# Peptides against a protein of PDB entry 5GWM: the designs that were tried, part 13

Target 1, 52 residues: chain A of PDB entry 5GWM
Amino acid sequence: DSAISKEDEERYQKLVTENEQLQRLITQKEEKIRVLRQRLVERGDAKGTELN

## One batch from the design tools (peptide; aimed at target 1 L25 K29 K32 R37)

Design b2_p19_5_s1 (made by RFdiffusion4, then SolubleMPNN; its pose is not in this set)
Fold by OpenDDE base, seed 4:
Structure b2_p19_5_s1 (fold): chain B 52 residues (1-52), chain A 19 residues (1-19)
Amino acid sequence: as target 1 above (52 residues)
Amino acid sequence: KDKELLEELRKLREELKKL
C-alpha cells in the first residue's frame, strides 16, 4: 500500500491551512467591499454631486 | 469623502485579484 510520506502529509496540511486563510481573507474583503458600496449609495442618495 | 471610498473599493478589488 503506497502510504504517503510524512513530508507529503506535511505539504498537504500546509496547502489546506493556506487555502483556509485565503478563504477568510476573501470573505473579509468581500464584506468590506459590500459595506463601502452601500455607503457610496447612501451618500449618492443624500448628495448627488459631492464626489469628495 | 466619496473619492476616498472609491479608492479604497478599488484597492480591495485589486487585492482580491492577487489572492
Scores: peptide ipSAE 0.151, ipTM 0.767, DockQ to the pose 0.209
OpenDDE base, seeds 1, 2, 3, 5: peptide ipSAE 0.150, 0.146, 0.146, 0.147; ipTM 0.766, 0.765, 0.765, 0.766; seeds 1, 3 fail the geometry check

Design b2_p19_5_s3 (made by RFdiffusion4, then SolubleMPNN; its pose is not in this set)
Fold by OpenDDE base, seed 1:
Structure b2_p19_5_s3 (fold): chain B 52 residues (1-52), chain A 19 residues (1-19)
Amino acid sequence: as target 1 above (52 residues)
Amino acid sequence: SEEELLRELRELREKLKSL
């Protein structure tokens, strides 16, 4: 069994760390999109109630 | 194992490309 090279372990850990950072960024963007969509609905409903 | 680490490394690389 060839021992895992230190270089391969370091590459793996870098990819894990980057993936975790990107997943956090995606989650933050998805939440921002959700909030913006909700504000758009609320503004639409407000305009609809003002027109009626 | 080395084979397992190399598999996971390849899988993560492909996952990162899809983000």
Scores: peptide ipSAE 0.080, ipTM 0.645, DockQ to the pose 0.059
OpenDDE base, seeds 2, 3, 4, 5: peptide ipSAE 0.054, 0.056, 0.053, 0.053; ipTM 0.634, 0.637, 0.632, 0.633

Design b2_p19_5_s4 (made by RFdiffusion4, then SolubleMPNN; its pose is not in this set)
Fold by OpenDDE base, seed 1:
Structure b2_p19_5_s4 (fold): chain B 52 residues (1-52), chain A 19 residues (1-19)
Amino acid sequence: as target 1 above (52 residues)
Amino acid sequence: DDAELFRELQKLREELKKL
């Protein structure tokens, strides 16, 4: 039974930590995108390209 | 304004593509 080496476990934990950090950033940005899209809808400007 | 909202939306979309 090839036990996972300490080095492989440390590599795995780095990837897990990085993935968790990235997931938090994704969630924050997706929520902000949702809010901005809703504001564009409420203004009646689906394109958001108007300068007013 | 709507243009500001659009610019911020595009910025966030581009940031998501880089993650």
Scores: peptide ipSAE 0.138, ipTM 0.755, DockQ to the pose 0.221
OpenDDE base, seeds 2, 3, 4, 5: peptide ipSAE 0.138, 0.133, 0.136, 0.138; ipTM 0.756, 0.749, 0.755, 0.755; seed 2 fails the geometry check

Design b2_p19_6_s1 (made by RFdiffusion4, then SolubleMPNN; its pose is not in this set)
Fold by OpenDDE base, seed 5:
Structure b2_p19_6_s1 (fold): chain B 52 residues (1-52), chain A 19 residues (1-19)
Amino acid sequence: as target 1 above (52 residues)
Amino acid sequence: DLQRRLKQLEELEQRLKEE
C-alpha cells in the first residue's frame, strides 16, 4: 500500500521546517549585508564597492 | 541549495564587518 509511513512524514516535516528556518536566516543575513553596505557608502569607504 | 547560499552570505557579512 502506497501510504507514506509515519516516519517518512515526520522526516518530510523536519525538512520543511529546516527549509523555512534557512529561508528566515538568509533574509536576516541579506538585511544585515544591506545595512553594512549602506554604512560603508556613508563612510565613503571604497573597499565596500568591490564586494558582490 | 539554501545552506550554500546562507554560507556565502555569512562570508560576505564577515568581510563587510572587517572594513
Scores: peptide ipSAE 0.423, ipTM 0.870, DockQ to the pose 0.680
OpenDDE base, seeds 1, 2, 3, 4: peptide ipSAE 0.417, 0.420, 0.420, 0.421; ipTM 0.869, 0.870, 0.870, 0.870

Design b2_p19_6_s2 (made by RFdiffusion4, then SolubleMPNN; its pose is not in this set)
Fold by OpenDDE base, seed 3:
Formats: sequence, C-alpha cells, structure tokens
Structure b2_p19_6_s2 (fold): chain B 52 residues (1-52), chain A 19 residues (1-19)
Amino acid sequence: as target 1 above (52 residues)
Amino acid sequence: SLQRLLQQLEELEQRLREE
C-alpha cells in the first residue's frame, strides 16, 4: 500500500477542483448560448409574423 | 484546455494506481 505522496494528492485535488470549475463555466456558457439562440429565434419569429 | 486538464488528471490517477 504505497501511501499516495502528499504532493501527488494535493496536485490531484487541484486538478479535480479546476476541472469541476471549468465544467461549471462550460455549463454556464452553454446555458447562455441556449438563451441567446432562443432570443434570436424569438426575434426571427417576430420578424416572420410582421411579414405575414 | 479542459481536455488537457482531464488528460493530466487521468495520467496522475494512472500513476497513483501503479504505485
């Protein structure tokens, strides 16, 4: 049972934490993109209804 | 990049499993 080096564990925890933070940021950006796309569709639909 | 971070994490996990 090789004790995990404290330095390796700290490095691992840092990478895990950074990965989780980046995943949250990706999710937030994806949500923002979805909302922006929806607003563009809604504006396009508004222009389509003005043309009809 | 997130991909590079994931790769580094996987490599570290692999080293920790081999020790």
Scores: peptide ipSAE 0.074, ipTM 0.650, DockQ to the pose 0.055
OpenDDE base, seeds 1, 2, 4, 5: peptide ipSAE 0.073, 0.070, 0.070, 0.072; ipTM 0.648, 0.643, 0.644, 0.645

Design b2_p19_6_s3 (made by RFdiffusion4, then SolubleMPNN; its pose is not in this set)
Fold by OpenDDE base, seed 5:
Structure b2_p19_6_s3 (fold): chain B 52 residues (1-52), chain A 19 residues (1-19)
Amino acid sequence: as target 1 above (52 residues)
Amino acid sequence: KLQELLKQLEELEQRLREE
């Protein structure tokens, strides 16, 4: 019975959880950048219509 | 950091397959 050491399973699960957290953080930063870029475009368009 | 975590996961998964 190759009982995977409970310690090795716990190490694996910690790395999986940390990886998922980092992936979520990357996605959140990318979405924040997208939203900020969109708001800059919308504000640029709003200033372009007043000059005229 | 993410790439190092992925590598560590792959190494652990490989060890778990050899036991």
Scores: peptide ipSAE 0.114, ipTM 0.700, DockQ to the pose 0.054
OpenDDE base, seeds 1, 2, 3, 4: peptide ipSAE 0.092, 0.112, 0.112, 0.090; ipTM 0.706, 0.697, 0.694, 0.708

Design b2_p19_6_s4 (made by RFdiffusion4, then SolubleMPNN; failed a check: too like the target's own chain; its pose is not in this set)
Amino acid sequence: ELQRKLTQLEELEQRLREE

Design b2_p19_7_s1 (made by RFdiffusion4, then SolubleMPNN; failed a check: too like the target's own chain; its pose is not in this set)
Amino acid sequence: EIEQLQRRLTELEELEQRL

Design b2_p19_7_s2 (made by RFdiffusion4, then SolubleMPNN; failed a check: too like the target's own chain; its pose is not in this set)
Amino acid sequence: EIEQLQRKLTELEELEQRL

Design b2_p19_7_s3 (made by RFdiffusion4, then SolubleMPNN; failed a check: too like the target's own chain; its pose is not in this set)
Amino acid sequence: KIEQLQRLLTKLEELEQRL

Design b2_p19_7_s4 (made by RFdiffusion4, then SolubleMPNN; failed a check: too like the target's own chain; its pose is not in this set)
Amino acid sequence: EIEQLQRLLTQLEELEQRL

Design b2_p19_8 (made by RFdiffusion4)
Pose (drawn by RFdiffusion4):
Structure b2_p19_8 (pose): chain A 52 residues (1-52), chain P 19 residues (1-19)
Amino acid sequence: as target 1 above (52 residues)
Amino acid sequence: FEELIEELTRTDPNLEIEL
């Protein structure tokens, strides 16, 4: 592409890379916290305190 | 919970959770 140079590409590529990294880091915690959610359901802490 | 997980991940990407 004459307009879309290495610049636009590198910016996009690195961006997708950022996405891949932290979306995985979320899942790791989420799956484990998901179990805590169920446990918190028995405690009634499932909602916590959301006054906003 | 999802929002908290996102905040914890942005604050500490290396945070580990043990069950």

Design b2_p19_8_s1 (made by RFdiffusion4, then SolubleMPNN; from b2_p19_8, 8 letters changed)
Fold by OpenDDE base, seed 5:
Structure b2_p19_8_s1 (fold): chain B 52 residues (1-52), chain A 19 residues (1-19)
Amino acid sequence: as target 1 above (52 residues)
Amino acid sequence: LRELVRKLVEEDPNLEIEL
């Protein structure tokens, strides 16, 4: 039974933590994209109402 | 997250287009 070395466990935990951080970053960027798209639509609608 | 983004949008109406 090759007991997982303490170093291998620490490496695994680092990768898990990094993955969680990257997932949070992806979610933040996706929400930022959503907000920017909404603002572009709102600005487009404002210009569309001035052209009529 | 949505509440934090809402606060950021209120604080910065010129939310940087930089992703």
Scores: peptide ipSAE 0.045, ipTM 0.618, DockQ to the pose 0.108
OpenDDE base, seeds 1, 2, 3, 4: peptide ipSAE 0.043, 0.049, 0.046, 0.045; ipTM 0.610, 0.662, 0.619, 0.621; seeds 2, 3, 4 fail the geometry check

Design b2_p19_8_s2 (made by RFdiffusion4, then SolubleMPNN; from b2_p19_8, 9 letters changed)
Fold by OpenDDE base, seed 4:
Structure b2_p19_8_s2 (fold): chain B 52 residues (1-52), chain A 19 residues (1-19)
Amino acid sequence: as target 1 above (52 residues)
Amino acid sequence: LRELVEKLVKENPDLEIEL
C-alpha cells in the first residue's frame, strides 16, 4: 500500500481549500444572478403594466 | 450569506464578482 506522501497530502489540502473558495464564489455569483433576474422581472412587469 | 449578498448587490448594482 503506497502510503500517501506528506507532500501529496499537502497538495490535496491546497486543492480542497481552493475548491471551497471557488464554491463560495459560485454561490455569490448565483445569488447575484437571482437578484438581477428578480429586478428585471419587477421592472419588466412595471413596463408591461405601463404598456397595457 | 444570501441576505448579505442580496444587500451588497442592492447597494452596488455594478458589483462584479470574478471567479
Scores: peptide ipSAE 0.042, ipTM 0.597, DockQ to the pose 0.115
OpenDDE base, seeds 1, 2, 3, 5: peptide ipSAE 0.042, 0.042, 0.042, 0.041; ipTM 0.653, 0.645, 0.590, 0.642; seeds 1, 2 fail the geometry check

Design b2_p19_8_s3 (made by RFdiffusion4, then SolubleMPNN; from b2_p19_8, 7 letters changed)
Fold by OpenDDE base, seed 2:
Structure b2_p19_8_s3 (fold): chain B 52 residues (1-52), chain A 19 residues (1-19)
Amino acid sequence: as target 1 above (52 residues)
Amino acid sequence: LRELVEKLVLEDPNLEIEL
């Protein structure tokens, strides 16, 4: 078993933390995109109902 | 250490989005 150095363990922990932060940011952006798309659909439907 | 990291990866609470 290759003993991982303390420096390699600290680097790994930083990458794990960064990955978790990036995953949270992705989820936030995906939900914001979903809400914005829904609002655009609702505005499009409102304009369609005014023309009929 | 490995078990602690595995727990942190599983405990991913998505931060609340301000709408």
Scores: peptide ipSAE 0.056, ipTM 0.662, DockQ to the pose 0.067
OpenDDE base, seeds 1, 3, 4, 5: peptide ipSAE 0.048, 0.048, 0.053, 0.052; ipTM 0.632, 0.641, 0.661, 0.679; seeds 3, 5 fail the geometry check

Design b2_p19_8_s4 (made by RFdiffusion4, then SolubleMPNN; from b2_p19_8, 8 letters changed)
Fold by OpenDDE base, seed 3:
Structure b2_p19_8_s4 (fold): chain B 52 residues (1-52), chain A 19 residues (1-19)
Amino acid sequence: as target 1 above (52 residues)
Amino acid sequence: LLELVRQLVLEDPNLEIEL
């Protein structure tokens, strides 16, 4: 069984950590989009006119 | 619609939200 080298394992763990960081960033951006959409709806409902 | 979204993004480009 070709044991994965410690270096390859460290590289893999770095990629996992980076992926987790990117996933958190994606989630934050998705939540921001959600809030922007919500505020848009709230402002659009409050101002029946600005579908601009 | 699009202008309001642009304004909201410009008002708080770093909008922090508790998830």
Scores: peptide ipSAE 0.053, ipTM 0.713, DockQ to the pose 0.132; fails the geometry check
OpenDDE base, seeds 1, 2, 4, 5: peptide ipSAE 0.050, 0.051, 0.051, 0.051; ipTM 0.705, 0.704, 0.709, 0.707; seeds 1, 2, 4, 5 fail the geometry check

## One batch from the design tools (peptide; aimed at target 1 E30)

Design b2_p20_1_s2 (made by RFdiffusion4, then SolubleMPNN; failed a check: the pose's geometry; its pose is not in this set)
Amino acid sequence: ALEERYQKLETENEQLRKRL

Design b2_p20_1_s3 (made by RFdiffusion4, then SolubleMPNN; failed a check: the pose's geometry; its pose is not in this set)
Amino acid sequence: EIEERIQKLETENEQLKKRL

Design b2_p20_1_s4 (made by RFdiffusion4, then SolubleMPNN; failed a check: too like the target's own chain; its pose is not in this set)
Amino acid sequence: ELEERYQKLETENEQLQKKL

Design b2_p20_2_s1 (made by RFdiffusion4, then SolubleMPNN; its pose is not in this set)
Fold by OpenDDE base, seed 5:
Structure b2_p20_2_s1 (fold): chain B 52 residues (1-52), chain A 20 residues (1-20)
Amino acid sequence: as target 1 above (52 residues)
Amino acid sequence: EVEKLKTELEQIEKEIQELE
């Protein structure tokens, strides 16, 4: 592909950084959900919440 | 909440692919 403009390179770098930030945030939230589900199972609590 | 973040991530990954 043709060389991108300076503005497109700066936009690309921002998107890559945001992607990495979102991936970290997803991992943190999924781990928290996993821990909460495990605690509910260990307590014998049948009350699941819809975790979106 | 996690599904919203996954949708946003998918959109960013698409925009990255369009700039590569």
Scores: peptide ipSAE 0.121, ipTM 0.744, DockQ to the pose 0.668
OpenDDE base, seeds 1, 2, 3, 4: peptide ipSAE 0.108, 0.099, 0.105, 0.100; ipTM 0.735, 0.723, 0.731, 0.725; seeds 1, 2, 3, 4 fail the geometry check

Design b2_p20_2_s3 (made by RFdiffusion4, then SolubleMPNN; its pose is not in this set)
Fold by OpenDDE base, seed 5:
Structure b2_p20_2_s3 (fold): chain B 52 residues (1-52), chain A 20 residues (1-20)
Amino acid sequence: as target 1 above (52 residues)
Amino acid sequence: EVEKLKTELEQIKEEIKKLE
C-alpha cells in the first residue's frame, strides 16, 4: 500500500479526533435523555418529549 | 439534536474509510 501524503495524514487525524468528540457528545446527550425518561416513568408522567 | 450528531459522526466515518 502506498504511503499516504502528509496532508491526508493530517486530515485523517483531524477526522479521528472529531469523531471521538462527537461520540462523547452523543453519549452525554443519550445519557441525559435516558435519565429524564426514567424520571418521567418513576413519576407516572406520560409526557412524551420529542427528542431530536 | 442527537440525530444531527449521529449524521455528522457517520459522515466522518465515511470520510475516514475513503482515506484508509
Scores: peptide ipSAE 0.056, ipTM 0.608, DockQ to the pose 0.701
OpenDDE base, seeds 1, 2, 3, 4: peptide ipSAE 0.051, 0.022, 0.037, 0.035; ipTM 0.606, 0.549, 0.574, 0.568; seed 1 fails the geometry check

Design b2_p20_2_s4 (made by RFdiffusion4, then SolubleMPNN; its pose is not in this set)
Fold by OpenDDE base, seed 3:
Structure b2_p20_2_s4 (fold): chain B 52 residues (1-52), chain A 20 residues (1-20)
Amino acid sequence: as target 1 above (52 residues)
Amino acid sequence: DVEKLKTELEQIKKEIEKLK
């Protein structure tokens, strides 16, 4: 039986946890980019409506 | 699979670097 060693299982669990943490960080950065882009659009639209 | 997770981790690290 090619049973995974205890060391390999501990390494696997660390990689799972780190992956989940880094995915949360990516999502936070992408949401920040989305919000900044939306604010730029809203400012552009506000200037366009004020000039009319 | 440990090698699969290692590859996924390296890809995520590259995506984080692109967002800096």
Scores: peptide ipSAE 0.034, ipTM 0.538, DockQ to the pose 0.087
OpenDDE base, seeds 1, 2, 4, 5: peptide ipSAE 0.042, 0.224, 0.031, 0.032; ipTM 0.567, 0.780, 0.528, 0.533; seeds 1, 2 fail the geometry check

Design b2_p20_3 (made by RFdiffusion4)
Pose (drawn by RFdiffusion4):
Order: structure tokens, then sequence, then C-alpha cells
Structure b2_p20_3 (pose): chain A 52 residues (1-52), chain P 20 residues (1-20)
């Protein structure tokens, strides 16, 4: 592309890379916290305190 | 975890803007 240069590409490519990194990092914690969620259900801590 | 989710949402918005 004459308009879309290496500039726009690199910005995009690196951005998608950022997206792949931290969505994974989330999943790791989520899956484990998911179990905690169930356990918190028995405690009644499922909702916590959301006054906002 | 909430901060990572907010940052992921920002990255998705930035990706959509570049794709447009």
Amino acid sequence: as target 1 above (52 residues)
Amino acid sequence: LEELRERLEELEEEIKELEE
C-alpha cells in the first residue's frame, strides 16, 4: 500500500501483540479466581461491596 | 485483573481505529 506504510503496520502489529499478552494473563487469573467465586458464593462474598 | 481488562478494552479500541 502506498498510504499504509510500515509505520501503520508496525503500530498495528505490535498492538495486536499487546492484546495477545495480557488477555492471556487475565485468563490465568480468571480461571483460578472463578473457583474462588464459587467458594465466595457459599460465603456470601459473591457480590462483595459495590456501592457505586 | 480489572486493570488488565480495562487495558485490553483500550487496546481493542485502538485496534479498531487502526483497522478503520

Design b2_p20_3_s1 (made by RFdiffusion4, then SolubleMPNN; from b2_p20_3, 10 letters changed)
Fold by OpenDDE base, seed 3:
Structure b2_p20_3_s1 (fold): chain B 52 residues (1-52), chain A 20 residues (1-20)
Amino acid sequence: as target 1 above (52 residues)
Amino acid sequence: VEELKKRLEQIKKEIEELKK
């Protein structure tokens, strides 16, 4: 039975925490990028309707 | 975002290595 050391357990917990933080941050950034792209499309559409 | 995804994948690998 491979016993995990205290140092390995602490490293594991840090990595799990960082993983969760990164997952949240990635999701937040991807959503922000989506919103910004959508706003650019909406602004482009508004200019397109003004030219028509 | 892609750099964060790369780091995330690295962390997942390190986690799996610690579980062995």
Scores: peptide ipSAE 0.326, ipTM 0.822, DockQ to the pose 0.634
OpenDDE base, seeds 1, 2, 4, 5: peptide ipSAE 0.330, 0.328, 0.325, 0.324; ipTM 0.822, 0.822, 0.822, 0.822; seeds 1, 2 fail the geometry check

Design b2_p20_3_s4 (made by RFdiffusion4, then SolubleMPNN; from b2_p20_3, 9 letters changed; failed a check: too like the target's own chain)
Amino acid sequence: VEELKQRLEEIKEEIAKLKA

Design b2_p20_4 (made by RFdiffusion4)
Pose (drawn by RFdiffusion4):
Structure b2_p20_4 (pose): chain A 52 residues (1-52), chain P 20 residues (1-20)
Amino acid sequence: as target 1 above (52 residues)
Amino acid sequence: EEELEEEKEKLREELEEEAE
């Protein structure tokens, strides 16, 4: 592409890379916290305190 | 470089919102 240079590409490529990193990091915690969610259900802490 | 940093910040915010 004459308009879309290495510039636009590198910005996009690195950005998708950022997306792949931290979406994984989220899943790791989520799956574990998901179990805590169930456990908190028995405690009634499922909702916590959301006054906002 | 600055534009890429801004785009990364926006992306992180969007992903945090999706995770919530």

Design b2_p20_4_s1 (made by RFdiffusion4, then SolubleMPNN; from b2_p20_4, 10 letters changed; failed a check: too like the target's own chain)
Amino acid sequence: DEELEQELVTEREQLLEQAK

Design b2_p20_4_s3 (made by RFdiffusion4, then SolubleMPNN; from b2_p20_4, 12 letters changed; failed a check: too like the target's own chain)
Amino acid sequence: DEELYQKLVTEREQLLEQAK

Design b2_p20_4_s4 (made by RFdiffusion4, then SolubleMPNN; from b2_p20_4, 12 letters changed; failed a check: too like the target's own chain)
Amino acid sequence: DEELYQELVTEKEQLKKKAE

Design b2_p20_5_s2 (made by RFdiffusion4, then SolubleMPNN; its pose is not in this set)
Fold by OpenDDE base, seed 5:
Structure b2_p20_5_s2 (fold): chain B 52 residues (1-52), chain A 20 residues (1-20)
Amino acid sequence: as target 1 above (52 residues)
Amino acid sequence: DIRELLEELRQLREELKKLQ
């Protein structure tokens, strides 16, 4: 029985937690990019309506 | 193998860091 050592389990859990934190950070950046792009579109549309 | 799983998680972590 190659039981996973307590040290290997702690290392695994640490890496899982770090990867989940990084994934959350990526998702937050992607959402921020989406919001900024949407604001650019809304400002562009406002300028287009002023020229017509 | 736990060593293989630990290496896969390290690789995923390094890939995620490159996207920051």
Scores: peptide ipSAE 0.067, ipTM 0.651, DockQ to the pose 0.060
OpenDDE base, seeds 1, 2, 3, 4: peptide ipSAE 0.047, 0.045, 0.047, 0.044; ipTM 0.624, 0.625, 0.629, 0.620

Design b2_p20_5_s3 (made by RFdiffusion4, then SolubleMPNN; its pose is not in this set)
Fold by OpenDDE base, seed 1:
Parts: C-alpha cells; sequence; structure tokens
Structure b2_p20_5_s3 (fold): chain B 52 residues (1-52), chain A 20 residues (1-20)
C-alpha cells in the first residue's frame, strides 16, 4: 500500500474543510433567499419582487 | 459553479477514501 505522503494528506484535509465550508455557505445563502422571498410574499409587497 | 466545485471535491474525497 503506497501510503499517501503527509503532503497529500494535508492537501486532502484542506479540500475536505473547504468543501464543508462552501456547503455551509451555500445552505446559509439559500436559506436567506428563502426567508427574504417568504417575507415579501407575506407582506403582499409586490413592489419588492418587481425591484429584484 | 460553486455547486459543481463542491461535487468535484466530494468525488475526489471518495476516490481518496478508496485508495486508503
Amino acid sequence: as target 1 above (52 residues)
Amino acid sequence: DIKKLIEELKQLKEKLKKLQ
């Protein structure tokens, strides 16, 4: 078994961490967009949906 | 593009796990 180099393992762990951070960031942005859209619908504020 | 990059990183993660 060619043990992956310490450098390859460190690079892998960085990519894993970055992926998890990007996933959390996307989820947070999608939830923020959902909440903003819901608030516009609940307010009947058709003007807010026309401006975006 | 970010969602595609996330999927690519996941696939790389799974490939590396199979090599360990």
Scores: peptide ipSAE 0.063, ipTM 0.608, DockQ to the pose 0.048
OpenDDE base, seeds 2, 3, 4, 5: peptide ipSAE 0.045, 0.045, 0.060, 0.045; ipTM 0.605, 0.604, 0.632, 0.605

Design b2_p20_5_s4 (made by RFdiffusion4, then SolubleMPNN; its pose is not in this set)
Fold by OpenDDE base, seed 2:
Structure b2_p20_5_s4 (fold): chain B 52 residues (1-52), chain A 20 residues (1-20)
Amino acid sequence: as target 1 above (52 residues)
Amino acid sequence: DIQKQIEELRQLKEKLEQLK
């Protein structure tokens, strides 16, 4: 097994960090959608029932 | 698409891990 070069390890760590950032962005968007849907339900707005 | 980008990065990460 050839040892991974320093350049390949730096690329790997960059991909790990970027993947974690993208996962956090998805979670933040999903939570924002949940909170908006909940606020529409609490207001009794008919638009809350039309949202997929 | 953010989910597509995550999957592409995961596949690249897995390929690099297999080279260790």
Scores: peptide ipSAE 0.069, ipTM 0.647, DockQ to the pose 0.060
OpenDDE base, seeds 1, 3, 4, 5: peptide ipSAE 0.067, 0.051, 0.066, 0.049; ipTM 0.645, 0.630, 0.643, 0.630

Design b2_p20_7_s4 (made by RFdiffusion4, then SolubleMPNN; failed a check: too like the target's own chain; its pose is not in this set)
Amino acid sequence: EERYQKLETENEQLKEKLAK

Design b2_p20_8_s1 (made by RFdiffusion4, then SolubleMPNN; its pose is not in this set)
Fold by OpenDDE base, seed 3:
Structure b2_p20_8_s1 (fold): chain B 52 residues (1-52), chain A 20 residues (1-20)
Amino acid sequence: as target 1 above (52 residues)
Amino acid sequence: EIQQLLQELRQLREKLEKLK
C-alpha cells in the first residue's frame, strides 16, 4: 500500500483548491455572457415592438 | 493522481482564457 506522502497530499489539496477557484471564475464569466446575451435579446424585442 | 489534477488545471486555464 503506497501511503500517499504528506507532501503529495498537500500538493493534491492545493491543486483541488486552485481548480475550484478557476471553476468559480469560469462559471461567473459564463453567467455574465448569458446575462449580456439575454439583455441583447430583450433590447431587440423592445425595438421590434416600437417599430410596429 | 496528481498528474490528473495537473491536466484538469491546464484544461480549466485554457477554458478561462477562451472566456476573456
Scores: peptide ipSAE 0.050, ipTM 0.606, DockQ to the pose 0.092
OpenDDE base, seeds 1, 2, 4, 5: peptide ipSAE 0.049, 0.044, 0.046, 0.045; ipTM 0.602, 0.602, 0.606, 0.604

Design b2_p20_8_s3 (made by RFdiffusion4, then SolubleMPNN; its pose is not in this set)
Fold by OpenDDE base, seed 1:
Structure b2_p20_8_s3 (fold): chain B 52 residues (1-52), chain A 20 residues (1-20)
Amino acid sequence: as target 1 above (52 residues)
Amino acid sequence: DIQELLEELRQLREQLQKLK
């Protein structure tokens, strides 16, 4: 059977690892955005403008 | 780009599944 080349397997594993890292970063950024929005609601507009 | 990499990942995953 035409086995996948060692090069294709190494490329796949690299892309899997990068995809998992990107997914973790997206989740972390989404949570950070949620927390920042919640703090704006709790503190009102005056401190939101100072946070830049 | 990211879309190209995701498509490459999909294709390689499909190829790996055919070998199992």
Scores: peptide ipSAE 0.069, ipTM 0.636, DockQ to the pose 0.034
OpenDDE base, seeds 2, 3, 4, 5: peptide ipSAE 0.044, 0.048, 0.033, 0.045; ipTM 0.597, 0.600, 0.587, 0.599; seed 4 fails the geometry check

## One batch from the design tools (peptide; aimed at target 1 I26 E30 L36)

Design b2_p21_1_s1 (made by RFdiffusion4, then SolubleMPNN; its pose is not in this set)
Fold by OpenDDE base, seed 1:
Structure b2_p21_1_s1 (fold): chain B 52 residues (1-52), chain A 21 residues (1-21)
Amino acid sequence: as target 1 above (52 residues)
Amino acid sequence: EVEELVRELEQLKEKLKELQA
């Protein structure tokens, strides 16, 4: 039967871990963007240039 | 800051797509 090499398995596990890390980072950045947009709504356009 | 964070987010999403391909 065909099986992946140990090297292929190790590579796959690294990619899985990286994917999970990226998922967390995406969520964190999306939340930060949401908060900043909310602050722009509350404070008006004057803060837009500072936040951009 | 917001524009940079959006760009970084899009880069991460692209990397995620590459990992999932």
Scores: peptide ipSAE 0.047, ipTM 0.619, DockQ to the pose 0.500
OpenDDE base, seeds 2, 3, 4, 5: peptide ipSAE 0.045, 0.045, 0.045, 0.045; ipTM 0.599, 0.599, 0.599, 0.597

Design b2_p21_1_s2 (made by RFdiffusion4, then SolubleMPNN; its pose is not in this set)
Fold by OpenDDE base, seed 1:
Structure b2_p21_1_s2 (fold): chain B 52 residues (1-52), chain A 21 residues (1-21)
Amino acid sequence: as target 1 above (52 residues)
Amino acid sequence: DIKEEIEELRKLKEKLEELKK
């Protein structure tokens, strides 16, 4: 096992934490999009913008 | 793009995990 530096481990842990935070944010946005799309369908409003 | 950023972070995490072996 190659000894990784403490700096590399700290960088890794930062990336893990940022990834988890971004994953939660994506999930929240996806749920919001789902709810908004459902409301548009229920209202019969044809204005769905395709998010590219 | 948040999805692109998270994928870059995953790739960096994977590279660091490989270096820990």
Scores: peptide ipSAE 0.051, ipTM 0.607, DockQ to the pose 0.068
OpenDDE base, seeds 2, 3, 4, 5: peptide ipSAE 0.041, 0.042, 0.037, 0.036; ipTM 0.588, 0.594, 0.584, 0.575; seeds 4, 5 fail the geometry check

Design b2_p21_1_s3 (made by RFdiffusion4, then SolubleMPNN; its pose is not in this set)
Fold by OpenDDE base, seed 1:
Parts: structure tokens; sequence; C-alpha cells
Structure b2_p21_1_s3 (fold): chain B 52 residues (1-52), chain A 21 residues (1-21)
């Protein structure tokens, strides 16, 4: 019925791609932080409290 | 903030989907 412009479609696809990439990045960073925190706990390292 | 950016992108995507309908 109502047609979307080529410009809007291109913008949408860019947003989809960027969103997916950023979501993957967030997941990867959060997992890395979790692993690092766990390693500090296992070692009893005083540096564990410096992690945000 | 990356999470804020994700939310903004999702909001924009939702707006575009509504325009397609």
Amino acid sequence: as target 1 above (52 residues)
Amino acid sequence: DIQELIEELNQLKEKLEKLKA
C-alpha cells in the first residue's frame, strides 16, 4: 500500500546493522568483564575492587 | 553510552516500521 522511500529503507538497514553490531559488542564486553572479575576473585587479587 | 545508543536505534527502527505499515 504505502511505499517507503529508498532513503528511509537505506536508513533503516543501517540502523539494523549498527544495532546488531553494537549488541554483539555489548555482549562480548560484558562477558569479558565477567571473566576478568571471576579471575580476580579466584586469585584473591586486591585489584578486583577497582573494576567498575 | 552504548546501551543508550542501542535504545535510540531501536526507537528509530520502530518509527520506521510504523511508517511502513
Scores: peptide ipSAE 0.059, ipTM 0.606, DockQ to the pose 0.059
OpenDDE base, seeds 2, 3, 4, 5: peptide ipSAE 0.038, 0.058, 0.058, 0.058; ipTM 0.593, 0.604, 0.601, 0.605

Design b2_p21_2_s1 (made by RFdiffusion4, then SolubleMPNN; failed a check: too like the target's own chain; its pose is not in this set)
Amino acid sequence: SENEQLQELLTKLEELEQRLA

Design b2_p21_2_s3 (made by RFdiffusion4, then SolubleMPNN; failed a check: too like the target's own chain; its pose is not in this set)
Amino acid sequence: SENEQLQRKLTELEELEQRLK

Design b2_p21_2_s4 (made by RFdiffusion4, then SolubleMPNN; failed a check: too like the target's own chain; its pose is not in this set)
Amino acid sequence: DENEQLKRLLTQLEELEQRLQ

Design b2_p21_4_s2 (made by RFdiffusion4, then SolubleMPNN; failed a check: too like the target's own chain; its pose is not in this set)
Amino acid sequence: EENEQLQRKLTQLEELEQRLK

